# Designs tried in a protein design run: peptides against a protein of PDB entry 3JWR. Part 245

Target 1, 323 residues: chain A of PDB entry 3JWR
Amino acid sequence: TRELQSLAAAVVPSAQTLKITDFSFSDFELSDLETALCTIRMFTDLNLVQNFQMKHEVLCRWILSVKKNYRKNVAYHNWRHAFNTAQCMFAALKAGKIQNKLTDLEILALLIAALSHDLDHRGVNNSYIQRSEHPLAQLYCHSIMEHHHFDQCLMILNSPGNQILSGLSIEEYKTTLKIIKQAILATDLALYIKRRGEFFELIRKNQFNLEDPHQKELFLAMLMTACDLSAITKPWPIQQRIAELVATEFFDQGDRERKELNIEPTDLMNREKKNKIPSMQVGFIDAICLQLYEALTHVSEDCFPLLDGCRKNRQKWQALAEQ
Target 2, 298 residues: chain A of PDB entry 3JWR as posed
Amino acid sequence: TRELQSLAAAVVPSAQTLKITDFSFSDFELSDLETALCTIRMFTDLNLVQNFQMKHEVLCRWILSVKKNYRKNVAYHNWRHAFNTAQCMFAALKAGKIQNKLTDLEILALLIAALSHDLDHRGVNNSYIQRSEHPLAQLYCHSIMEHHHFDQCLMILNSPGNQILSGLSIEEYKTTLKIIKQAILATDLALYIKRRGEFFELIRKNQFNLEDPHQKELFLAMLMTACDLSAITKPWPIQQRIAELVATEFWEQGDQVGFIDFVCTQLYEALTHVSEDCFPLLDGCRKNRQKWQALAEQ

## One batch from the design tools (peptide; made by RFdiffusion4, then SolubleMPNN)

Design b2_p19_3_s4 (from b2_p19_3, 12 letters changed)
Fold by OpenDDE base, seed 3:
Structure b2_p19_3_s4 (fold): chain B 323 residues (1-323), chain A 19 residues (1-19)
Amino acid sequence: as target 1 above (323 residues)
Amino acid sequence: SAEAEALRKRFAEEIEEAE
């Protein structure tokens, strides 16, 4: 209540002051309150508050509820990750000029999805959940955690005082939730790998058309992944720090895999293989990231800073791998 | 509204369905 009162009464700085349009944005120096203020600004500047008649207090409560439903004991997949994903989405929409290519409902859905896409993340991947025979693994065969994240998202959206979508018509609400679900599920990297070839081929052949509903859905999925992985694009000092958080979480999983599942972790999650991080980062960039940001830049050239950042960090990681 | 509630219920049910 005190937190909500403070947030709701606070003056929200401009996007320029908050630097939330910058692809180089860092949240390291921001308080939790400031991250919430940034989030309000994102909704406001995307005209979502006005167009969907959001009550300020309800939006504030919703933001705080989303933040609260990220775990504090998870090194990387916490509120700050979700916030940075949303910030990258905002930057891609504004500075990257993707806003003009999307409907208001799509933008609304993407922003909600970005903030919500890892709700109640437990610091372990789907493989761990599956292998541990967690109850969630009984409900879903694939994208287990992403389904859970969406469930959490829906729970919050329907909670008293958090209903930021109450101003939508039934059809708009249905459409928005559909897109949110698709966007959150798309953050499963396995699904990205499965679908990205179609996207890249459309770009390569110059056949990409956002007016096609299927291609629109595909693009939204790719955009979500691009924002979710955007840490790899950040200025080197930021990238390096985030990589440490990721490594910490992965090593924690590896430790649990040893202890709880009696298995040897993969190199990525093996604390004893810390020296392989630079080479693994190069591999990750080459296998997962580069083509995505290249394709995104073809859709909108103003997204080039993401690609450029990714390339620069590849060089930095490669240099470390050669030592 | 009753319609909005029905919609929310539908989505909740979809979450509970196994893929």
Scores: peptide ipSAE 0.020, ipTM 0.547, DockQ to the pose 0.019
Fold by OpenDDE base, seed 4:
Structure b2_p19_3_s4 (fold): chain B 323 residues (1-323), chain A 19 residues (1-19)
Amino acid sequence: as target 1 above (323 residues)
Amino acid sequence: SAEAEALRKRFAEEIEEAE
């Protein structure tokens, strides 16, 4: 395609030029092509292209395929969300120095997972899918969408000309896919809530050890969530704009819940409760985000900008809630 | 190799089926 030709022929700017190592990164000003260029740079600078012998054209095609399989009519859970998740992962790995704690296969898997974790997202949560009796709800009992996202990821990885993992041994391939699956499934917030207590307790007791396979898996799950929720850490102007996108999508779901399911939406999904957004954001930060970024910062102090950003945004939301 | 690729594809399918 013309798009592929353009991407493959383009000079890829440095990570410094693209600012993709910054936790404060924003994609708002970037074209789709530029987001793809950023993605290439992430793979390159993480040594994934070299270490796993990725062909440039194949990587370009894969990136474009992933981007294409996000829906354009979804306000928040689109390519830009996935891209921002991956950028946060990249920043956490590089600037946050988590790269030094992980294997190349884990890094490869996390980056692929971050980009792929919401593939074909429909702008509705698992509860809606379940209640609407969607065919996907018949296939999976829990984490319905996350299973679907992984299926889409796998489909793309196995598509002709998109096989960025072709340079891996059979064992490496299996390991990578396992980690990708676990990472994508970990983005189900319900699973995060279920598992985070173990992670926090390990940190609190100073018993956290990445050499333990179970703890490694747990950490990768927490890291995925931290990147997935990273919008809450962004500079306030960026945070506000993203919060509007999230609210738009949630309100769209709420409207559908009223119309299609004949139910009253929760406050989070209720357009009529827009005035509660600031207080709900404070609640979300307190209940979900703060402890995670605190724990992550404990694992790597260089991740502090995420925690600091989250704290600053909490203050801003609290100020709005008091008005 | 083509054989390795075929195996990778099979493993991917097996993972899908295990879902």
Scores: peptide ipSAE 0.024, ipTM 0.530, DockQ to the pose 0.017
Fold by OpenDDE base, seed 5:
Structure b2_p19_3_s4 (fold): chain B 323 residues (1-323), chain A 19 residues (1-19)
Amino acid sequence: as target 1 above (323 residues)
Amino acid sequence: SAEAEALRKRFAEEIEEAE
């Protein structure tokens, strides 16, 4: 395609020029082509292209395929969300110095997972999918959408001309897919809530050890969640804009719940309760976000900008809630 | 906080519905 030709022939700017190492990064001013160029730079600077012998054209095609399989009519869970998740992962690996703690296969898997974790998202949560008796709810009992996202990820990876993992050995391929699956499934907040206590306890007791395979898996799950939720850490103008996108999508779900399911939506999904957004954001930060970024900062002090951003945004939301 | 508890309760309900 013309798009592929343009991308494959383009000069890829440096990570410094693209500012993709910054935790304060915003994609608002970037074109779709520029987001694809940023993605190429992430793979290159993490040495994934060289170490796994990726063909440039195949990588370009894969990126465009991933982007194409996000829906444009979804307010928040679209390509830009996936791209920002991957950018936060890249920043955490580079600026946060987490790359030194992980294997090349783990880094490869995390980057693929971050870009793929919400593929074909429909703008509704697992509860809606289940209550609407959607066909996907017949296939999976829990983490319904995350299983679907992984299935879409696998489909793309196996599509002709998109096989970025073709340079891996059979064992490396199996390991990578296992980690990708675990990482995508970990983005289910229900699973995060279930598992985070173990992680926080290990940190509290100073018993956290990345050489332990179970603890490594746990850390990768926590890191995925930290990147997935990283909008809450952004500078206030960026955070506020993203919160509006999230609210738009949630209200669209609430409207569908009323119309299609004949139920009253929760406050989070209820357009009539938009005045509760500031207090709900404070609650979200306190219940879900703060402890995670505190723990991540404990693992790597260079991740402090994420924690600092989260704290600053809590103050801003609290001030609005008091009005 | 009461808000954090209310949010945790909502998430717990979502977990129960997903199980």
Scores: peptide ipSAE 0.023, ipTM 0.566, DockQ to the pose 0.833
Fold by OpenDDE base, seed 2:
Structure b2_p19_3_s4 (fold): chain B 323 residues (1-323), chain A 19 residues (1-19)
Amino acid sequence: as target 1 above (323 residues)
Amino acid sequence: SAEAEALRKRFAEEIEEAE
């Protein structure tokens, strides 16, 4: 395609020029081509292209394939969300210095997982999929959409001309896919809630050890969630804009719940409860986000900008809730 | 693809066994 030719021939700017190492990064001003260029730079600067002998054209095609398999008619869970998740992962690895704590295979898996974690998202949550009796709900009892996202990820990775993992040994390939699956499944917030207590307790007791395979897996899951939720850490103007996109998608689901399922949506999904967004955001930050970024900052102090951003946005949302 | 599905199934089993 012309798009592939343009991307493959383009000069890829430095990470500094693209500002993709910044936790304060915004994609709002970037074209789709520029987001793809940023993605190439992430793979390159993490040494993934060199270490795993990726062909440039194959990487370009894979990126475009991933982008293509996000829906454009979904307000939030689209390519830009996946891209921002991956950018946060990149920033956490580089600026947050987490790269030094992980293997190349783990880094490879996390970056692929971040880009792929919401593939073919339909703009509705697992509860809606289950209640609507969607065929996917027959295949999986829990984490329905996350299983689907992983299936889409596998489909793309195995598609002709998209095989960015072809340079891996059989064992490396198996390991990478295992980590990708675990990472994508970990983005189910229900699983995060279930598992986070163990992580926080290890941190609290100063018993956290990345040399333990179980704790490593747990950390990767927590890191994925931290990147997935990273919109909450962004500078206030960016946070507000993203919150509007999230609200739009949730309200669209609520509207569908009324129309298709004949049920009253929860406050989070209820367009009529728009005035509760600030207080709900405060609640979300307190219940879900703060402890995670505190724990992550404890693992790597250079991740502090994420925690600081989250705290600042809590204050901003609280001020709005008090109006 | 059939290959992707086969891989998915295998990895699902492996992950479940590791949990």
Scores: peptide ipSAE 0.007, ipTM 0.479, DockQ to the pose 0.024

Design b2_p19_4_s1 (from b2_p19_4, 9 letters changed)
Fold by OpenDDE base, seed 5:
Structure b2_p19_4_s1 (fold): chain B 323 residues (1-323), chain A 19 residues (1-19)
Amino acid sequence: as target 1 above (323 residues)
Amino acid sequence: SPADEEFFAELLERAASLP
């Protein structure tokens, strides 16, 4: 395609020029082509292209295929969300120095997972899918959408001309797919809530050890969640704008819940409760976000900007809640 | 690099136009 030709022939700017190592990064000013260029830079600077012998054209095609399989009519859970999740992963690996703690296969899997974790998202949560008796709810009992996202990821990876993993051995390929699946499934907040206590307790007791395979898996899950939720850490103007996109999508679901399911939506998804957004954001930060970024900062002190951003945004939301 | 400088200049112009 013309798009592929343009991307494959383009000069890829440096990570410094693209600011993709910054935790404060925003994609608002970037074109779709520029987001693809940023993605190429992430793969290159993590040595994934060289170490796994990726063909440049195949990587370009894969990126465009991933982008194409996000819906344009979804307010928040679109390509830009996946791209920002991957950028936060890249920043955590580079600026946060987590790269030094992981294998190349784990890094490869995490980057693919971050870009793929919400593929074909429909702008509704698992609860809506279940209550609407959607065909996907018959196929999967838990983490319905996350299983679907992984299936979409696998479909793209196996599509002609998109096989970025073709340079891997059979064992490396199997390992990579396992980690990708685990990482995508970990983005279900219900699973995060179930597992986070073990992670926090290991940190509290100074028993956390990345050489333990179970603890490694747990850490990768927590890191995925930290990147997926990273909008809450952004500078206030960026955070506020993203919160509006999230609210738009949630209110669209709430409107559908009333119309299609004849149910009253929760406050979070109720357009009439828009005035409660600031207090709900404070509650979300306290219940879900703060402890995660505290624990992540304990693993790597260079991740402190994520924690600091989260704390600053809590203060901003609290001030709005008091008005 | 010259490519980096040109790209950065364009990004700055776009960022300045955002509300």
Scores: peptide ipSAE 0.010, ipTM 0.495, DockQ to the pose 0.013
Fold by OpenDDE base, seed 2:
Structure b2_p19_4_s1 (fold): chain B 323 residues (1-323), chain A 19 residues (1-19)
Amino acid sequence: as target 1 above (323 residues)
Amino acid sequence: SPADEEFFAELLERAASLP
């Protein structure tokens, strides 16, 4: 395609020029081409292209294939969300110095997972999929969409001309796919809520050890969640804009719940209760986000900007909730 | 607390709904 030719021929700017090491990064001003260039830079600067002998054209095609398999009519869970998740992962690995704590295969898997974790998202949650009796709800009982996202990820990775993992040994390939699957499934916040207590206790007791395979898996899951939710850490103008996109998607689901399922939506998905957004954001930060970024900062102090951003946004949302 | 469970259920729904 012309898009592939343009991407493959383009000079990839430095990470410094692209600001992709910044936790404060915004994609709002970036074209689709620039987001793809940023993604190439992430793979390159993490040494993934060199270490796994990726062909430039294959990587370019894969990135464009991933981007194409996000829906354009979904307000939040689109390519830009996946891209921002991957950028936060890159920043956490580089600026947050987590790269030195992980293997190259784990880093490869996390970056692929971050970009792929919401593939073919339909703008509705697992509860809606289940209640609407969607065919996917017959295939999977739990984490319905996350299983679908992984299936889409696997389909793309195995598609002709998209095989970015062709340089891996059979064992490396199997390991990478296992980690990708676990990382994508970990983005189900229901699983996060279930597992986070173990992580926080390990941190609290100073028993956290990345050399333990179980604790490593747990950490990768928590890191994926931290990157997936990283919009809450962004500078306030960025946070507000992303919160509007999230609200739009949730209200669209709520409207569909009324129309298609004849149910009253929850406050979060009820367009008529938009005035509750600030208080709901405070609740979300307190219940889900703060402890995660505190724990992550304990693992690596250089991740503090995520925690600081989350705290600052809590204050902003609280001020709005009090008006 | 039940309030926490409901909040967590809403948050889980939100979380299941959140990115």
Scores: peptide ipSAE 0.029, ipTM 0.691, DockQ to the pose 0.143
Fold by OpenDDE base, seed 4:
Structure b2_p19_4_s1 (fold): chain B 323 residues (1-323), chain A 19 residues (1-19)
Amino acid sequence: as target 1 above (323 residues)
Amino acid sequence: SPADEEFFAELLERAASLP
């Protein structure tokens, strides 16, 4: 395609030029081509292209395929969300120095997972999918969308000309796919809530050890969630804009719940309760985000900008809730 | 607190909603 030719022929700017190492990064000013260039740079600077012998054209095709399999009519859970998740992962690995704690296969898997974790998202949550009796709800009992996202990821990875993992041994391939699956499934916040207590306890007791395979898996899950939720850590103007996108998508779901399911939406999904957004954001930060970024900062102090950003945004949301 | 449980329930619903 013309798009592939343009991407494959383009000079990829440095990570410094693209500012993709910054936790404060924003994609709002970037074209789709520039987001793809950023993605190439992430793979290159993580040594994934070299270490796993990725062909440039194959990587370009894969990136464009991933981007294509996000829906354009979804307000928040689109390519830009996936791209921002991957950028946060890149920043956490580089600036947050988590790269030094992980294997190349784990890094490869996390980056692929971050980009792929919401593939073909429909702008509705698992509860809606289940209540609407969607065909996907018949295939999966829990984490319905996350299983679908992984299936889409696997489909793309196995598509002709998109096989970025072709340089891996059979064992490396199996390991990578296992980690990708676990990482994508970990983005189900229900699983996060279920597992986070174990992680926080290990950190609190100073018993956290990445050499333990179970704790490694747990950490990768927490890191995925931290990147997925990273919008809450962004500079206030960016955070506000993203919160508007999230609210738009949630209100669209709430409108559909009323119309299609005859259900009164929760406050979070209820357009009529827009005035509760600031207080709900404070609650979200307190209940879900703060402890996670605190724990992540304990694993790597260089991840502090995520925690600091989250704290600053809590203050901003609290100030709005008091108005 | 019950308010936390309700918020967590909403967040769980939202989390169930955040793919």
Scores: peptide ipSAE 0.028, ipTM 0.686, DockQ to the pose 0.199; fails the geometry check
Fold by OpenDDE base, seed 1:
Structure b2_p19_4_s1 (fold): chain B 323 residues (1-323), chain A 19 residues (1-19)
Amino acid sequence: as target 1 above (323 residues)
Amino acid sequence: SPADEEFFAELLERAASLP
């Protein structure tokens, strides 16, 4: 395609030029082409292209395929969300110095997972899928959408001309897919809530050890969540804009719940309760976000900008909730 | 707060999505 030709021939700017190492990064000013260029840079600077012998054209095609399999009519859970999740992962690995704590396969899996974790998202949550009796609800009992996202990820990875993992051994390939699956599934916040206590306890007791395979898996799950939620850490103008996108998507779901399911939406999904957004954001930060970024900062102090950003946004949301 | 955790647990059970 013309798009592939343009991407494959383009000079890829440095990570410094693209500012993709910054935790404060914003994609708002970037074209779709520039987001793809950023993605290439992430793979390159993490040594994934070299270490796994990725062909440039194949990587370009894969990126474009992933981007194409996000819906444009979804306000928040689109390519830009996936891209920002991956950028936060990249920043955490580089600026946050987590790269040296992980294997190349783990890094490869995390980056692929971050880009792929919401593939074909429909702008509705698992509860809506269940209540609407969608065919996907017949295939999966738990984490319905996350299983679907992984299936889409696997489909793309196995598609002709998109096989960025073709340079891996069979064992490396299996390991990578396992980690990708676990990482995508970990983006179900229900699973985060279930597992976070173990992680926080290990950190609190100074018993956290990345050499333990179970603890490694747990850490990768927490890191995925931290990147997925990273909008809450962004500079306030960016945070507000993203919160508007999230609210738009949630209100669209709520409108559909009324119309299609004849149910009253929750406050989070209720357009008429827009005035509760600030207080709900404070609650979200306190209940979900703060402890995660605190724990992540204990693993790597260089991740502090995420925690600091989260704290600053809490203050901003609290101020709005008091007006 | 515990109240926030319960609130968000319920929200997350229903939403299982990033607010």
Scores: peptide ipSAE 0.028, ipTM 0.706, DockQ to the pose 0.143

